# Peptides against a protein of PDB entry 3ESW, part 151

Target 1, 322 residues: chain A of PDB entry 3ESW
Amino acid sequence: NNIDFDSIAKMLLIKYKDFILSKFKKAAPVENIRFQNLVHTNQFAQGVLGQSQHLCTVYDNPSWHSIVLETLDLDLIYKNVDKEFAKDGHAEGENIYTDYLVKELLRYFKQDFFKWCNKPDCNHCGQNTSENMTPLGSQGPNGEESKFNCGTVEIYKCNRCGNITRFPRYNDPIKLLETRKGRCGEWCNLFTLILKSFGLDVRYVWNREDHVWCEYFSNFLNRWVHVDSCEQSFDQPYIYSINWNKKMSYCIAFGKDGVVDVSKRYILQNELPRDQIKEEDLKFLCQFITKRLRYSLNDDEIYQLACRDEQEQIELIRGKTQ

## One batch from the design tools (peptide; made by RFdiffusion4, then SolubleMPNN)

Design b2_p21_2_s1 (from b2_p21_2, 13 letters changed)
Fold by OpenDDE base, seed 2:
Structure b2_p21_2_s1 (fold): chain B 322 residues (1-322), chain A 21 residues (1-21)
Amino acid sequence: as target 1 above (322 residues)
Amino acid sequence: SEEEEKLKKEYLEAKEYLEKL
């Protein structure tokens, strides 16, 4: 009996696809109970859930994408991308152009568009007066600041004129297109929206130790690429652990299609205790949220994303062995 | 987990098998 290896291979592929798809079917009652118990009993799990409810969906706003594209100097951006692409002379196809685009967006955002604000300038004394500013603490937003998803306002007194300057920590990325200043939170928030506005697959990475950055899925590199707008950094996941010698415990990536523990990509040394949740419970939580985010997707989309997830998990294992 | 490494190995083996077909 000639074993039709092609028929067996096709049948195995179908069974494997069905097996993968079975993992993304509606959660069993027992999984729902486990999830509910976890988020009610573990504060870290509740925090991850709360972040996922915002970060996984907020950037998928077509009206915001239009406003971003209308606000950026697209002619300058594409001119610079075309110039760098032409220098490298690579017949590497259309997919590499997106990597050049992300690199130019990093340059443009840091050099031309957005500003780091450790302290605000004095509203009365004008520009380059931040050195005269003394922090007085934080307050709730006023009625105007509250329109732009502001949770906290930092209050500063000018040592020169004695006037108070407010630095509202806006979470509305459209307001950040106007203000064009902030810290890592504002930088990452607006830059995530910018990348999304170009139709890119982007994740927001939250680090428990008070930093945030992006990941972009490079079709050329066929992987998630570290992107930090604050650092103008592309594909340098080591900068925190190695260059900054930063101690970290958790890095969680939030995207439209999933929540992923990416700690293994970024925590290369100086690992802090991972004591906020059990590893099995964190894994379950991320998988459960990811499953919920994919409920509206078709079987082919679910399968493609599952293949991407598996490749990422392989990468994250190999990266610790080099 | 050992189960994840096993599933990844099985996937890689399946992928390599498919890329060789």
Scores: peptide ipSAE 0.015, ipTM 0.415, DockQ to the pose 0.339
Fold by OpenDDE base, seed 5:
Structure b2_p21_2_s1 (fold): chain B 322 residues (1-322), chain A 21 residues (1-21)
Amino acid sequence: as target 1 above (322 residues)
Amino acid sequence: SEEEEKLKKEYLEAKEYLEKL
């Protein structure tokens, strides 16, 4: 009997696809019980769930994408991308154009569009007066600030004129298009929306040790790429552990299609104790949330995403950035 | 830059170290 190796290979591929798809079908009752128990008994798990309910969906807003594209200097951005692509990109193919776009968006955002605000300028004395500002503390938002998803307002007194300046910490990214200033939270929030507005596949990365950044899925590199708007950084996941000598315990990525523990990409040395949750429970939690986010997807979309997830897990284990 | 190449090397070394733990 001539063993039809082609038919066997096709059958194995079908069985493998069905096996992968079975993992993303409706959760078993036991998984729902485990999930409910975990989020009710573990504060870290509850925090990850709460973040996923916001960060995985908030940036998928077509009206916000339109407002972003109307606000940015698209002519300048594309002129710069085309210029860099014309030098080197023609040899690498069309997929590299998106990497040039993200690099230009990093440049444009940091150099031309947004401002770092450690302390605000004095509202009375004008620009370049932040040196004269003394922190008085923080308070809740007023009635106007509350319209823009403001959780806290930092209060400063000018040492020169004695006037009070408010620095509201807005979480509304559309308000950030107007204010054009903030710290890592405001930078990452608005920059995540900007990348999403270009139709890119983007994740928001939360670090437990008070930093946040993005990841972009590069079709050219065929992987998730580190993107930090504050640092104008593209594909430099080492900057925190190596350059900053930062101690970290958890990095969690939040995207429309999943929640992933990306700690292994960024925690290269000085790892802090991972004592907030059991590793098996964190893995289960991320997989369970990811499964819920994919419930509306078709079998082909689920399969393609599962293949991408497997490649990412291999990358995170093998430690080779290409 | 020479500094970027150094940092990339340190990243690879750190990653290989973590894989052995």
Scores: peptide ipSAE 0.000, ipTM 0.268, DockQ to the pose 0.022
Fold by OpenDDE base, seed 3:
Structure b2_p21_2_s1 (fold): chain B 322 residues (1-322), chain A 21 residues (1-21)
Amino acid sequence: as target 1 above (322 residues)
Amino acid sequence: SEEEEKLKKEYLEAKEYLEKL
């Protein structure tokens, strides 16, 4: 009997698809109870949920995408992308073009567009006066600052003129297109929106130890790629653990299609205690939020995303980012 | 590792599911 290997392969693919889809069915009552209990009893879980409610959806705004694209020097960006793409001998239509675009956006953002603000310049003395600024603490936003989702305002006094300068920590990324300055939070917030405005698949990565960055899904590399706008870094997940010798406990990625613990990609050494939540409960939480985010997707979309998730999980376990 | 055991468990569960279909 000639074994029809093609028929067997098709049958196995159907069965596998059905198995994968079964995981994304509506949450059972017991899963909802577990989720509610977890977010009510665990502060870290509540924090992850709160972040997911904002970060997973806020950047999927077509009006913001238009404003971003109107604000950036697209002619310069595409000219530089085309130049580097052609220099490396690639043909038009290759999936690698998007990697060149992200690399140029990193260059453009850091070199031409946005500024690091450790301390603000004095509003009275003008540019390059930040060295004269003494921190006085933080205040709530005023009536104008409150229009731009400002949580806190850092207050500085000029040692030269004695005047007060306010540095509002805006969470509105559209306001950041105007201010063009900030720290890792403002950099990552606006850069995440920029990448999304080019139609890219992007996640916001939160690190518990006061850093934030992006991940971009490269269709060429067929994986999530580390992207740090502050560092102009592409595919260098090791920079924190190895180059900075940073101690870290949690890295959580937030995207429109899911929430993923990506700690294994970035925590290569100097791991801090993961004592904020049980590992089983964190895995359950991320899966539960991901399942909710995908609830309106069709079976083919769910299956494609689940295949991508499985590939990422295999990558994270093998420790082979290279 | 606990993770290797977990992967083995998820693989076994997937295998058992595929065998029951």
Scores: peptide ipSAE 0.009, ipTM 0.328, DockQ to the pose 0.083
Fold by OpenDDE base, seed 4:
Structure b2_p21_2_s1 (fold): chain B 322 residues (1-322), chain A 21 residues (1-21)
Amino acid sequence: as target 1 above (322 residues)
Amino acid sequence: SEEEEKLKKEYLEAKEYLEKL
């Protein structure tokens, strides 16, 4: 009996596909009740949901992508990418080119494009006057600042000239293309949009302990890659826990295709108590939101994403970046 | 780890599902 191994393999693949797809079917009434109860009773769950409603979709704006690409020095960027790519002896068309692009975007963004703003320069005294700035506190946005999704404006007084300088904390990434300055929030927000504008698979990573960064899905490395625009960091998930000795409890990644607890990638030591939600409830929440984000996808897209998710979960459990 | 147990559980559930198909 010639066992048709190909037929058996195909049958097993079909059954496996069907099994995977069955996990992404429309949530049962009981799951909806569990979800509703969770987000109504748990503040952390409500926060994750609220963030997902924004961060998972806001960057998928073609008009914003066009504005970004028109604003960046693409000639410089690609010139530098091509230079470094050629220097390392890679052939054109390799998936690794995108990793070089992301590395150059990190360089370009930090060195040529965006500025870290601990304190603003004095609007009257000009450049390099931030040392003369005294914080007076924060206030709500004015009518102009409110147009750019500004939640808070930091107010500074110049010790030299006595003038007030406003530092609006804009959440509109298009406004950040103009202002060219901020802290981790503004950096990550605009940089996430920049990466998305190049057609990349990008997630926004929120850390509960007041930091934010990106993840990029490298087709070359076949995994999610840590990307921090503030640090010009590529594939260094350890920098927070090890290099900074930062204590952290939660890192949640938000992307168009899902919400994932990526804490294990970044929390390598100095773990804070994960007491905001039950682990089972957090896993349920992330899976539930992820299912919702995938409801419009076809079976092949769902399957490919599920395979990616499985690989990521294996990576996160093993604590080994393959 | 609780997660190895969970992966084992998901694998066992997948295996049981595949065996029931």
Scores: peptide ipSAE 0.006, ipTM 0.352, DockQ to the pose 0.083; fails the geometry check

Design b2_p21_2_s2 (from b2_p21_2, 11 letters changed)
Fold by OpenDDE base, seed 1:
Structure b2_p21_2_s2 (fold): chain B 322 residues (1-322), chain A 21 residues (1-21)
Amino acid sequence: as target 1 above (322 residues)
Amino acid sequence: SEEEELLRKLYELAKEYLEKL
């Protein structure tokens, strides 16, 4: 009996695809109950859900993408990308061009476009006066600040002139294109939108220990790549645990196609207790939210994303990022 | 699950076989 191994292989691929697709079917009543109970009883789970409702979809705004592209110096950006690509990129193929683009966007954003704001300059004394600013605390936004998704305004008094300067913590990334200043939150928020505006697959990574960054899916490297706009960092997931000796418990990535616990990519040492949620419940939560985000996708899109998810999980387990 | 691991192994085997044809 000539075993038709080709037919068997094709049949196995079909059966595997069907199995994968079956996991992305509408949640069973028991899964919905588990999800509802989890988010109602666990504050960390509620926080992850709340973040997913915003971060997974807010950056998929074509109007915002247009405003970003109209605001950036695209001629300078592409000139620099083309220059770096011409040195060595042709040997690696066209997919590496996007890695050069992301590296240039990191440079451009940090060096030419955005400013770190530990303290604001005094509105009365002018530039380079932040050293004279004393924090008085925080308050709610005024009527004008409230238009730009501002939850908190930091208040500073100038030690030189005695005047008050307001530093609104804007969450509207379009307002950040105007203000061009902030801390890690404002940097990551606007930079995530910038990367999205170039049509890239991007995730927002939230760290429980008060930092945020991006991940970009590199078609050249065929994986998620660490991107930190504050640090001008590309593919350096170790910087927090190793270089900063930062202690961390959770890193959660939020993208249009899923929510993923990426803690294993970034927490290489000095792991803090993961006591906010059971590991099984966190895994379930991320999978459940991911399943909901994919509800409108076709079977081929679901399958492709599931294959990507599997490769990422293998990477995270094996520690093969370096 | 054990079934998931088996299906993944079968998929990898099937894929490698099809790439060699």
Scores: peptide ipSAE 0.020, ipTM 0.525, DockQ to the pose 0.694; fails the geometry check
Fold by OpenDDE base, seed 4:
Structure b2_p21_2_s2 (fold): chain B 322 residues (1-322), chain A 21 residues (1-21)
Amino acid sequence: as target 1 above (322 residues)
Amino acid sequence: SEEEELLRKLYELAKEYLEKL
């Protein structure tokens, strides 16, 4: 009997696809109850849910993408990308071009566009006066600052002129295109939008220990790539745990297609206790939110994303094979 | 079931493969 291996393979692939798709069906009543109980009883779960409601969708704004592309020096960016791409002997149209684009965007953003702000310059004394600034504390936004999703305003007094300078912590990334300054929050917020504006697949990574960065899905590398705008860093997930010797407990990635615990990518040593939630409950939470984000996708989109997720999970389990 | 038939075929193929190793 000639075993029709091709027919068997096709049947297996169909059944496998169906099995994968079955996992993304609408949540059962029991899962909804578990989810509701978890987010009502666990503060960390509530925080992850709250972040997902914002971070998973806020950057998918075509109007914002247009404003970003109109604001950036695209001629300079593409000139530099093309230069470095050509220098390395790559042909046009290769998936690797997007990696060069992200690397240039990191360069451009840090060197040409955005500024780190430990302390603001004095509004009266002008540039390079931050050394004269004394923090007085934080307060709520005024009526103007409130228009730009400002949660907190840091207040500084100039030791030279005595004037008060306000440093609003804007969460509106469009306002950040104007202000062009901030800390890790402002950097990551605007840079996430910038990457999205180029049509890239991007996640916002939240670390519980007061840092934030991005991940970009490289079609060339066929994986999620660490991207930190503050550090001008591409594919260096180890910088926090190893180079900074940072202690961390949780890193959660938020994207349009899912929420993923990426702690294993970034927490390589100096792990803090993961005591905020049970591991099973965190896994359930991330999967539940991810399912919800994918409810409107077709079967092929769901299947492709599930294959990507599986590859990522394998990567996270194996660690970087050095 | 169709699934049981597929599993059986897979088992048979795996067995043949193992017998050839």
Scores: peptide ipSAE 0.015, ipTM 0.466, DockQ to the pose 0.082
Fold by OpenDDE base, seed 2:
Structure b2_p21_2_s2 (fold): chain B 322 residues (1-322), chain A 21 residues (1-21)
Amino acid sequence: as target 1 above (322 residues)
Amino acid sequence: SEEEELLRKLYELAKEYLEKL
């Protein structure tokens, strides 16, 4: 009997889809117990969970997206994107246009919109007075600062006038549209929201060694692309390990559809000990949170995301061999 | 059937591959 390979292939694909979908079904009692034990016994796991509860959902706010789009100079942005797209002459369609958009948003954000604030200017002496500012420490927010999700306020004294300047570390990205200044945290927070406001698939990447950046899913490149607003960097995951010679242990990506250990993308050398959690427990944790984030998705969405996850894992494995 | 065995083998290989990722 001639083997009907087409029938076999169809049945295989069905069984494979069912198998993949089975991984995303409601967690078994044993998995829930393992998860609860892990987050109660491991501080790093608790931290990852806590971050996921915020970072995976906070940027999926349509009202914030509207405010962002109303605040940005969209005419300038799209004019520049159209100009750069026209230069490269690529008939590569709408998918590559989005890469140009992200590159322009990086330019616009760094050059035209947001400011790096290592130290604040003196509120009394005016602009370009940060050199006169001495840190006095940090305090809790006042009543006004507390309205904008502020956990910490850095306090500075002006060496020239003796006045105190407050630098509130706002976590409200809408407040950051007003203040237009900060460090890596504020930059990444607002820039993540900006990218989301354009309807992009974006992850917030947390590095344990005090840096944060984004990843954007490029439909053109068919992969997650490194995006650092502070550096105006697109697709340069090596900048931390190679260019900065930064030592790192963990990079965790937080998105609406999952939590992923992306350390292999960014930690190319100078790897610090990964001693905060067992690798098996971290893998389990990320998968468990990802599974929870996908509970409301349909079978086709789950399957598509699972295929994307598999491709990313293949990429992350191959990247260490180059 | 020989077809079911082939499907089973391919399924198990796919499963093993996915579990190693």
Scores: peptide ipSAE 0.023, ipTM 0.494, DockQ to the pose 0.138
Fold by OpenDDE base, seed 5:
Structure b2_p21_2_s2 (fold): chain B 322 residues (1-322), chain A 21 residues (1-21)
Amino acid sequence: as target 1 above (322 residues)
Amino acid sequence: SEEEELLRKLYELAKEYLEKL
């Protein structure tokens, strides 16, 4: 009997699809109990949940996307993308155009649009006066600053004129389009919104050791790509562990379609103790939140995302980004 | 097709798994 390998392959694919879809059905009562117990008993789990409730959805705002696109110099951006695509992109196909777009957005954002602010300039003395600024501490926002999701305000005194300058740490990315300055938090926040405004699949990566960056899903590379707006970095996940010799314990990615522990992509050496949660509980937590984020998706969308998730897990296990 | 590539990857993974048993 000639084994009909094609029929067997089709049957295996159907069973595999059904198996994958079964994982994304409504959570069992036991899973809900485990989740509730975990977030009530583990502070790290509660923190991940709290971040997911904000970071997974806040950037999916069509009105914000319109404001971003109206604010950016799109003519300059696309002119530069078209120029780079015309050199090399025609040989690689249309999907590489999006990689050129993200690279140009990194350039444009760092070089033309946004500024690093270690200390603010003096409001009285004007530009290039940050060297004269002495920190006095931090305080809560005033009534005006509170309109823009401001959690803290850094206070500085000018050594030259004696005036006080306020540096509010705004979390409203639309306010950041106006202020055009900040540290890694403001950079990553606004840049995540910018990438989302171009219709890209983007995740916000939180590192426990006080850094944040993005990931973009490249259709050309068919994987998640490291993107750091502060560093103008594309596909360089090693920069923290190797170039900075940074010690890290956790990197968690937050996107509209899931929450993923991406620590293995970025923690290549100098790993700190992962003592905040059991590994099995972290895996369960991320899967449970991801399942909830996908409840409104159809079976085809769930299946495609699950295939992407499996490829990412294989990549993270093999340690090959290239 | 994307499905054929997935099937190929599944086949390769299954083969690697069976070779390790």
Scores: peptide ipSAE 0.018, ipTM 0.532, DockQ to the pose 0.078

